# Ledger of designs, part 64: peptides against a protein of PDB entry 6UG1

Target 1, 304 residues: chain A of PDB entry 6UG1
Amino acid sequence: SNEERKRRKYFHMLYLVCLMVHGFIRNEWINSKRLSRKLSNLVPEKVFELLHPQKDEELPLRSTRKLLDGLKKCMELWQKHWKITKKYDNVGLYMRTWKEIEMSANNKRKFKTLKRSDFLRAVSKGHGDPDISVQGFVAMLRACNVNARLIMSCQPPDFTNMKIDTSLNGNNAYKDMVKYPIFWCEVWDKFSKKWITVDPVNLKTIEQVRLHSKLAPKGVACCERNMLRYVIAYDRKYGCRDVTRRYAQWMNSKVRKRRITKDDFGEKWFRKVITALHHRKRTKIDDYEDQYFFQRDESEGIPD
Target 2, 301 residues: chain A of PDB entry 6UG1 as posed
Amino acid sequence: SNEERKRRKYFHMLYLVCLMVHGFIRNEWINSKRLSRKLSNLVPEKVFELLHPQKDEELPLRSTRKLLDGLKKCMELWQKHWKITKKYDNEGLYMRTWKEIEMSANNKRKFKTLKRSDFLRAVSKGHGDPDISVQGFVAMLRACNVNARLIMSCQPPDFTNMKIDTSLNAYKDMVKYPIFWCEVWDKFSKKWITVDPVNLKTIEQVRLHSKLAPKGVACCERNMLRYVIAYDRKYGCRDVTRRYAQWMNSKVRKRRITKDDFGEKWFRKVITALHHRKRTKIDDYEDQYFFRRDESEGIPD

## One batch from the design tools (peptide; aimed at target 1 R7)

Design b2_p25_6_s1 (made by RFdiffusion4, then SolubleMPNN; from b2_p25_6, 13 letters changed)
Fold by OpenDDE base, seed 4:
Structure b2_p25_6_s1 (fold): chain B 304 residues (1-304), chain A 25 residues (1-25)
Amino acid sequence: as target 1 above (304 residues)
Amino acid sequence: DLLKETEKKIKEIIEELEKKYEEEL
């Protein structure tokens, strides 16, 4: 019905806000001074120096290579620190079906909300789910004075899916779900003027995204619970930015059609949410990023 | 407090969204 379409649209928006607020709260928690002091001790001086290379005036790429080597070593150090990767409770923050939402509304399951103290203890011990592990990795990089962002791929229910039964076949559902991450890291490369993408936990990869990312879900089964639509970046200075354009190869042709920002009302509303979560002044880093997004929009073109 | 200020702004956005949903029913 038209009513069910409205209900799903508004429920998607409400769920999206809750996810974006979750990312914001986790981004505050990883800025903990107590956690920072503990995590800085995991990084030897030689690795710290690689994270902070001098600018090579002749070949800035040499400085970028040192930073990439430092980030690789930080991933190796993080793997040594992280002792226990827990499975997600149910689907974690992956996308729920409409049927699962309707069934959950009837079940007053008190989600055991992880407290800040429990999160800090989990990160400090190296015990938790993959999201906690990624968030802790971002905290470690921030403890080393690296400009690292927490990235969250927000997975609200698909308001464009009007199917009544969206039951997913159970057997490989968890493996396909966790094939791609929901949380990852970005690191500012001051030499190349670009964000470096780092997945320290899932794919264990470092990339400089040009046209496509390895972190973008591929294949029907993986996209059922992980649809790339809202990739939100939370920085160390409480900035909040939509970085979906980096990871979406087909932003205009495919991704936009699945976003609330497809219409003027949804765009204005989504900008209000971003603005409410954004607590810093604009910087030259934002200018370089916006220029990159502009070039990516021009290079994709308007879908015919 | 940054969290309290953000919470207030987010609450206002949710209330505006709820009101608009009710107006469209």
Scores: peptide ipSAE 0.614, ipTM 0.955, DockQ to the pose 0.877
OpenDDE base, seeds 1, 2, 3, 5: peptide ipSAE 0.611, 0.610, 0.608, 0.610; ipTM 0.955, 0.954, 0.954, 0.954

Design b2_p25_6_s2 (made by RFdiffusion4, then SolubleMPNN; from b2_p25_6, 11 letters changed)
Fold by OpenDDE base, seed 4:
Structure b2_p25_6_s2 (fold): chain B 304 residues (1-304), chain A 25 residues (1-25)
Amino acid sequence: as target 1 above (304 residues)
Amino acid sequence: SLLEETEKKIKEIIEELEKEYEKEL
């Protein structure tokens, strides 16, 4: 019905804002001074120097290569620190079906909300789910004065799916779900004027995204619970930015149709949410990022 | 605090969204 379409649209919006607030709260917890002091001790001086290379005036790419080597070594150090990767409880923050939402409304399942103290303990011990691990990795890089962002791929239910959900039954469903991350890291490269994408936990990859990301879900089974629609960046200065354009190859032709921002009401509302979560002044880094997004929009063209 | 100020703004956005939902019924 038109009513059910409306209900799913508004429920998607409500769920999306709750996910974006969750990312904001986790980003504050990452900025813990107590955690920062502990995590800085995991990074040897030689690795710290690689994270902060001098600018090579002849070949800026040499400085970027040192930074990339430093980030690789930080991933290796992080793997040594992280002792226990827990499975997600149920589907974690991956996309729920509408049937799962309806069934959960009837069950007063007290979501065991992880407290700030428990998060800080989990990161400090190296015990937790993959999301806590990625968030802790971002905290370690920030402790080393690296301009690292927490990235969250928000997975609200698909308001464009009007089908009655067939039960996603099967043991393979978890493997396909976790094949691609929901949380990752970005690091600012001051030499190339670009964000470097870092997945320290899932794919264990570092990339400089041009047109395609390895973190973008591919294949039907992986996309059932992980649709690239809202990739939100949280920086160390409490900035909040939509960075979906980086990871979406087909933003205009495919991704936009699955976003609330497809219409003027949804675009205005989503901008209000971003503005509410954004607590810093604009910087030259934002200008370089917006220029990159503009070039990516022009290069995609208008979908025929 | 920054969290409390953000929570207030998010609450206002949710309340606006609820009002818009009610108008189109």
Scores: peptide ipSAE 0.599, ipTM 0.940, DockQ to the pose 0.878
OpenDDE base, seeds 1, 2, 3, 5: peptide ipSAE 0.597, 0.590, 0.591, 0.596; ipTM 0.940, 0.937, 0.938, 0.940

Design b2_p25_6_s3 (made by RFdiffusion4, then SolubleMPNN; from b2_p25_6, 10 letters changed)
Fold by OpenDDE base, seed 4:
Structure b2_p25_6_s3 (fold): chain B 304 residues (1-304), chain A 25 residues (1-25)
Amino acid sequence: as target 1 above (304 residues)
Amino acid sequence: SLIEETEKKIKEILEELEEEYKKEL
């Protein structure tokens, strides 16, 4: 019905805000001074120097290569620190079906909300789910004065799916779900004027995204619970930015149709939410990022 | 706190969203 379409649209918006607020809260917790002091001790001086290379005026790419080597070594150090990767409870922050939402409304399942103290303890001990691990990795890089962002791929229910959900039954469903991350890191490369994408936990990869990301879900089974629609960046200065354009090859032709921002009402509303979560002034880094997004929009063209 | 101030703004946005939901019924 038109009523059910409206209900799913507004429930998607509500759920999206809750996810974006969750990312914001986790980003504040990552900025803990107590955690920062502990995590800085995991990074040897030689690795710190690689994270902060001098600018090579002859070949800026040499400085980027040092930064990439430093980030690789930080991933290796992080793997040594992280002792226990817990499975997600149920589906974690991956996309729920509409049937799962309806069934959960009837069950007063008290979501065991992780407290700030428990999060800080989990990161400090190296015990937790993959999301806590990625968030802790971002905290370690920030402790080393690296301009690292927490990235969250928000997975609200698909308001464009009007089908009655068939039960996603099967043991392979968890493996396909966790094949691609929901949280990752971006690091600012001051030499190339670009964000470097870092997945320290899931794919254990570092990439400089041009047109395609390895973190973008591929294949039907993986996309059932992980649809690339809202990739939100949270920086160390409490900035909040939509960075979906980086990871979406087909933003205009495919991704936009699955976003609330497909219409003027949804675009205005989503901008209000981003503005509420954004607590810093604009910088030259934002200008370089917006220029990159513009070039990516022109290069995609208008979908025929 | 920064979280409390942000939660207040988000609450206002959700209240506006609820009002818009009621108008189109």
Scores: peptide ipSAE 0.612, ipTM 0.948, DockQ to the pose 0.876
OpenDDE base, seeds 1, 2, 3, 5: peptide ipSAE 0.608, 0.610, 0.606, 0.607; ipTM 0.947, 0.948, 0.947, 0.947

Design b2_p25_6_s4 (made by RFdiffusion4, then SolubleMPNN; from b2_p25_6, 12 letters changed)
Fold by OpenDDE base, seed 4:
Structure b2_p25_6_s4 (fold): chain B 304 residues (1-304), chain A 25 residues (1-25)
Amino acid sequence: as target 1 above (304 residues)
Amino acid sequence: SLIKETKEKIEKIIKELEEEYKKEL
């Protein structure tokens, strides 16, 4: 019905804002001074120097290569620190079906919300789920004065799916679900004027995204619980930005149709949410990022 | 605190959304 379509949009929006607030809270916890002091000790001086290369005036690419090598070594150091990767409880922050949402509304399942103290302890010990591990990696880079963002791929229920949910039953469903990350890192390259994408935990990859990302879910089974729609960046200065355009090859033709921002009401509402989560002034980094997004929109063209 | 102030802003946005949803029913 039209009513059920309105209801699913409304619940999608409520779920989306709750996910975005979760990312904001985790980003504040990452900025813990106590955690920063502990995590800085994991990074040797030689690796710190690679993270902060001098500008090569002849070939700026040499400076970017040093930064990339420093980030690779930081991923290796992080793997040595992280002792226990826990499985997610149920589906974690991956996309729920509408049936799972309806069933969870009837069950007063208190989401065991991890407290700030428990999060800081988990990161410090190297014990937790993949999301805690990625968040801790971002904290380590920030402890080394790297301009690192926490990235969250928000997975609200699909308001465009009007089907009655077939039960996603099977052991393979978890493997397909976790094939691509929900959280990752971006690092500002001051030499190339671009964000570097870092997945330290799942795919263990570093990339400079041009047209496509390795972190973008591919294949039907992987996309059931992980749809690239809302990729939100949280910086060390409490900035909040939609960076979906970086990771979406087909933003205008495919991704936009599955976003609440497809209509003027949803766009205005989503901008209000971003504005409420954004607590810093605009910078030249935002200008370079917006220019990159503009060039990506022009290069995609208008879908025929 | 920054989290408290941000939650209050978000709670207002949620309330406005609830009011708009109720008008469309």
Scores: peptide ipSAE 0.649, ipTM 0.953, DockQ to the pose 0.900
OpenDDE base, seeds 1, 2, 3, 5: peptide ipSAE 0.643, 0.648, 0.644, 0.645; ipTM 0.952, 0.953, 0.952, 0.952

Design b2_p25_7 (made by RFdiffusion4)
Pose (drawn by RFdiffusion4):
Structure b2_p25_7 (pose): chain A 301 residues (1-169, 173-304), chain P 25 residues (1-25)
Amino acid sequence: as target 2 above (301 residues)
Amino acid sequence: SSFAEEFHAMTAELYEEVKEKFEEE
């Protein structure tokens, strides 16, 4: 019914707002001073120097390379620090079905509250699922004074799914791509470097294509790329989906609430509500990348 | 304890309220 259609659109908006806010608060917890000081001693002087390379006037590229080596070394040592990698209970934060949600609302059960202290304890011990692990990785980079963003792929239920049944054909297929990952600024190449230290264990300087965007019909059942939100040290919130969307104006726009005007205005209201800093020059360099990327997409196939 | 479970529990309560609001209208 058209009524159920409207309810799905609203609940989608509601769930999305909650997800994005959770990204906002979790980023706050990541900045915890007490935790940052402990995680900093995990980084040797050698690697620390690689994370803050000297300006190389003749060839800025060498500085970028040193940072990449540093990022690689950090990924490695984080693989060692993180001793216990849990499985997501049930579905984690991957996209759920309308049926699954309706049923979760029905069954109330008992839910162990988490809070901030328990999160900190878990990151210091090295116990947690991949979301906790990558978030902790970002906290470590921040304790070393690197401009690290937390990236979250918000996976609200699909408001474009009109079906009354909503049934699907695997765990391994869900976890192929991450919900959380990291970006680090390169002041030499003036670009954001994508880092996934937990799932794909890769570092990529995304230009026109990215390894992190999910592929194949089976894998996209639980992970439909729509809202890639980046949170930074100074409490910025930017929609970074353009970096990770091969067909943004075609494939992805149909799945976002921003396809109509009311949707874009509303979405902007939330981003602004979550962006608690003023514009820097880096924001401009990023907008330039997005503009070029937006113009190079062209006609679809 | 799990963050995802806590989040889904919270959103389940909101789901019930949204469903009741659309039934009342």

Design b2_p25_7_s1 (made by RFdiffusion4, then SolubleMPNN; from b2_p25_7, 13 letters changed)
Fold by OpenDDE base, seed 5:
Structure b2_p25_7_s1 (fold): chain B 304 residues (1-304), chain A 25 residues (1-25)
Amino acid sequence: as target 1 above (304 residues)
Amino acid sequence: ASEAEELLHELGEKYREIKEEFEKE
């Protein structure tokens, strides 16, 4: 019905806000001074120097290469620190079906919230799920004074799916789900004036995204619980930005159709949510990023 | 994980509330 369509749209909006607030809270927690002091000790001086290369005036690319090498070594150090990767309970923050949401409403189980203290302990010990691990990696880079963002691919239920039964049938559903991350890192390269993409946990990759990312889900099975729709960046200064354009090759033709921002009402609403979570002034880094997004929109064109 | 389950419980309750509101209109 039209009512069910409205209900699913509003519930998608509510769920999206809750996910974005969760990302904001985790971004605050990783700014812990106590955690920062512990995690800085994981990074040797030689690696710290690679993270902070001098500007090469002859070839700025040499400075970027040093930063990339420093980030690679940080990923290796992080793998040594992380002792226990827990599986997600059920599907974690991956996309749920409408049926799973309805069934969850009938579950009277009291769930135990992860407190800030428990999170900080988990990161410090190297024990937790992949999301906690990525968040801890961002905290380690921030402890080394790197301008690292926490990236969250928000997975609200698909309001464009009007099927009553949205059950996912598949023996490999969990493997397909976790094939691509929902949390990762971005690092500002002051030399190239670009964000570097870092997945320290899942794909263990570093990318300078131009047109496409390896972190973008590919294939039907992987996209069932991980649809690239809302990639939100949380910086160390409590900035919040939509960075979906970086990771979406086909933003205008494909991704936009699955976002609340497909219409003017949804665009205005989503902009209000971003604005409410954006607690800093604009910077020149935001200007470079917006210029990159503009160039990507022009290069994609308007779908015919 | 447990936060996600709690959030989902709260969201599931909100989904029911929203469903009941739209079924009463």
Scores: peptide ipSAE 0.054, ipTM 0.697, DockQ to the pose 0.737
OpenDDE base, seeds 1, 2, 3, 4: peptide ipSAE 0.037, 0.028, 0.060, 0.027; ipTM 0.679, 0.618, 0.699, 0.622; seeds 1, 2, 3 fail the geometry check

Design b2_p25_7_s2 (made by RFdiffusion4, then SolubleMPNN; from b2_p25_7, 13 letters changed)
Fold by OpenDDE base, seed 3:
Structure b2_p25_7_s2 (fold): chain B 304 residues (1-304), chain A 25 residues (1-25)
Amino acid sequence: as target 1 above (304 residues)
Amino acid sequence: SSESEELLYELGKKYRELKEKFEKE
């Protein structure tokens, strides 16, 4: 019915706000001064120097290469720190079906919300799920004065899926789900004026994304619970930005059709949500990023 | 994970409440 379409759209909006607020809260927790002091001790001076290279005036690319080497060494140090990677309970923050959401109302389970103190202890011990591990890695880079963002791929239910039965059956469903991350890191390269993508936990990769990312889900089975639609960046100064354009090859032709921002009402609403979560002034870094997104929109063209 | 399950439960309740409201109208 038309009413069911309205309900699913509204519920998608509500779920999206809750996910974006969750990302904001986790970004606040990783700014903990106590955690920062502990995690800075994991990074030796030689690696700290690589994270803060001098500008090479002859070849700025040499400075970027030092930063990339520093980030690689930080990933190796993080793997040594992290002792226990827990599996997600059920599907974690991956996308749920409409049937799973409807059935969840029947499960009066006592949920133990992860308190800030428990999160800080988990990161400090190196014990937790992959999301906690990525968040802790961002905290370690911030402890080393690196301009690192927490990235979250928000997975609200698909309001464009009008099927009643959306049950996902399959023995490999968990493996396909966790093939691509929900959380990752971005690091500002002051030499190239670009964000560097870092996945320290899942794919263990560093990318300078031009047109394609390895973090973008590929294949039907992987896309069932991980649909690239809302990639949100949280910085150390409580900035909040939509960075979906970086990771979406086909933003205009494919991704936009699956977003609330497909219509003017949804675009205005989503801008209000971003504005409410964005607690800093605009910077020259935001200008370089917006210029890159503009060039990516021009290069994709308008879908015919 | 536990936070996501709690959030899902509360959202699932709100979804059901909305469904029941629109089925009575």
Scores: peptide ipSAE 0.156, ipTM 0.754, DockQ to the pose 0.644
OpenDDE base, seeds 1, 2, 4, 5: peptide ipSAE 0.108, 0.033, 0.081, 0.076; ipTM 0.723, 0.659, 0.704, 0.699; seeds 2, 4 fail the geometry check

Design b2_p25_7_s3 (made by RFdiffusion4, then SolubleMPNN; from b2_p25_7, 14 letters changed)
Fold by OpenDDE base, seed 5:
Structure b2_p25_7_s3 (fold): chain B 304 residues (1-304), chain A 25 residues (1-25)
Amino acid sequence: as target 1 above (304 residues)
Amino acid sequence: ASEAEELMGKLGEEYRKLKKEFEEE
């Protein structure tokens, strides 16, 4: 019905706000001064120097290469620190089906919310799920004064899916689900004026995204619980930005159709949500990023 | 994980409320 479509759209919006607020709260927890002091001690001076290269005036690319090497070494250090990777309970923050949402209301299980203190302890010990691990990695980079963003791929239920039963019947559902991350890191390269993408936990990769990312889910099975729709960046200064354009090859032709921003009402609403979570002034970094997004929109073209 | 499940529980309750509200309209 038209009513069911409205209900699913509304619930998608509510769920999206809850996910975006969760990302904001985790980003605040990452800024813990106590955690920062502990995590800075994981990074040797030689690695710190690589994270903060001098500008090579002859070849700025040498400075970028030092930063990339520093980030690689930080990933290796983080793997040594992280002792226990817990599996997600059920699907974690991956996309639920409409049936799973309807059934979740029957589970009167008192879930224990992870308190800030428990999160900080988990990160400090190196014990937790992949999301906590990524968040801790961002905290370590921030402890080294790196301009690192927490990236969250928000997975609200698909309001474009009007099927009643969307039960995912697959023994491999978990493996396909966790093939691509929900959380990752971006690091500002002041030399190239670009964001570097870092997945320290899942794919263990560093990339300079041009047209496509390795972190973008590929294949039907992987996209069932991980649809690239809302990639939100949370910076150390409590900035909040939609960075979906970086990771979406086909933003205009494919991704937009599955976003609330497909219509003017949804676009205006989503801008209000971003604005409410964006607690800093605009910077030149935002100008470079917006210019990159503009060039990517022009290069994709308007779908015929 | 537990935080996600709690969020899902609350969201599932809100979804059921919304479902009832839309069935009563």
Scores: peptide ipSAE 0.115, ipTM 0.730, DockQ to the pose 0.686
OpenDDE base, seeds 1, 2, 3, 4: peptide ipSAE 0.094, 0.098, 0.105, 0.025; ipTM 0.707, 0.715, 0.722, 0.575

Design b2_p25_7_s4 (made by RFdiffusion4, then SolubleMPNN; from b2_p25_7, 14 letters changed)
Fold by OpenDDE base, seed 4:
Structure b2_p25_7_s4 (fold): chain B 304 residues (1-304), chain A 25 residues (1-25)
Amino acid sequence: as target 1 above (304 residues)
Amino acid sequence: SSISEELLHELGKKYRELKEEFEKE
């Protein structure tokens, strides 16, 4: 019905806000001074120097290469620190079906909410799920004074899917679900004036995204629980930005149709949510990022 | 994560509440 379509749209909006607030709270937790002091000790001086290269005036690319090498070494150090990667409880923050959401309301289980203290202990011990691991990696880079963002791919239920029973094929569902990350890192390269993408846990990749990202889900099975729609960046200064354009090759033709921002009402609403979560002033880094997004919009063109 | 299941439970209740509201219209 039209009513069911409206209901699913409103519920998608509510769920999206809750996910974005969750990302904000996790970004606050990883700013813990106590955690920062512990994690800085994981990074030796030689790696710290690579993270903070001098500007090469002859070839700025040499400075970027040092930063990339420093980030690679930080990823290796993080793998040594992380002792136990737990599976997600159920599907974690991956996309739920409408049926799973309806059934969740019947679940009388007392959920043990992960408290801030439990999170800080998990990161300090190197014991937790992949999301906790990525969040801890961002905390380690921030402890080394790197301008690192926490990235979250928000997975609200698909309001464009009007099917009541979306039976997901059961057996390979977890493997296909976790093939691509929900959380990753971005690092500001002051030399190239670009964000570097870092997945320290899932794909263990560092990339300079131009037109395509390795972190963008591909294939039907992977997209069932991980649909690239809302990639939100949380910085050290409590900035909140939509960075979906970086990771979407086809923003206008494919991604926009599945976002709340497909219409003017949804665009205005989503801007209000971003503004409410954005607790810092604009910087020149935001100007370079917006210029990059503009160039990407022009290069994609209008979908035929 | 445990937060995701609790959040999902509360969201599932809100989805039912919204369902009941829209079925009464």
Scores: peptide ipSAE 0.288, ipTM 0.830, DockQ to the pose 0.674
OpenDDE base, seeds 1, 2, 3, 5: peptide ipSAE 0.187, 0.066, 0.037, 0.089; ipTM 0.772, 0.682, 0.656, 0.702

Design b2_p25_8 (made by RFdiffusion4)
Pose (drawn by RFdiffusion4):
Structure b2_p25_8 (pose): chain A 301 residues (1-169, 173-304), chain P 25 residues (1-25)
Amino acid sequence: as target 2 above (301 residues)
Amino acid sequence: ELSLEEYEKLVFETIDEILEEVEKK
């Protein structure tokens, strides 16, 4: 019914707001001073110097390389620090079906509250699912004074799914791509470097294509790329989906609430509500990348 | 079950409340 269609659109908006805010608060917890000081001693002087390379006037590229080596070394040592990698209970934060949600609302059960202290204890011990692990990785980079963003792929239920049944054909297929990952700024190449230290264990300087965007019909059942939100050290919140969307204006726009005007205005209201800092020059360099990327997409196939 | 108007109103009031709490941070 058209009524159920409207409810799905609303609940989608609601669930999306909640997800984005959780990203905002989790990013705050990541900045915890007490935790940062402990995680900093995990980084040797050698690697620390690689994470803060000297300006190389003749060839800025060498500085970028040193940072990549440093990022690689950090990924490695984080693989060692993280001793216990749990499975997501049930579906984690991956996209759920309308049927699944309706049924979760029905069954109230008992839910163990988490809070801030328990999160900190888990990151210091090295116990958690991949989301906690990557988030902790970002906290470590920040304790070393690197401009590290937390990236979250918000996966609200699909408001474009009109079906009354909503059934699907696997765990391994869900976890192929991450919900959480990291970006780090390169002041020499003036670009954001994408880092996934937990799932794909890769570092990529995304230009026009990214390894992180999910592919194949089966894998996209639980992970439909729509809202890639970046949170930074100074409490910025930016929609970074353009970096990770091969067909942004075609394929992805149909799945976002921003396809109509009311949707874009509303989404902007939330981003602004979550962006608690003023514009820096880095924001301009990023907008320039996005503009060029937006103009290079062209006609679809 | 709430009517469509009552449900819409509730959803937008909940969103505004959440955003107000965030703006106060």

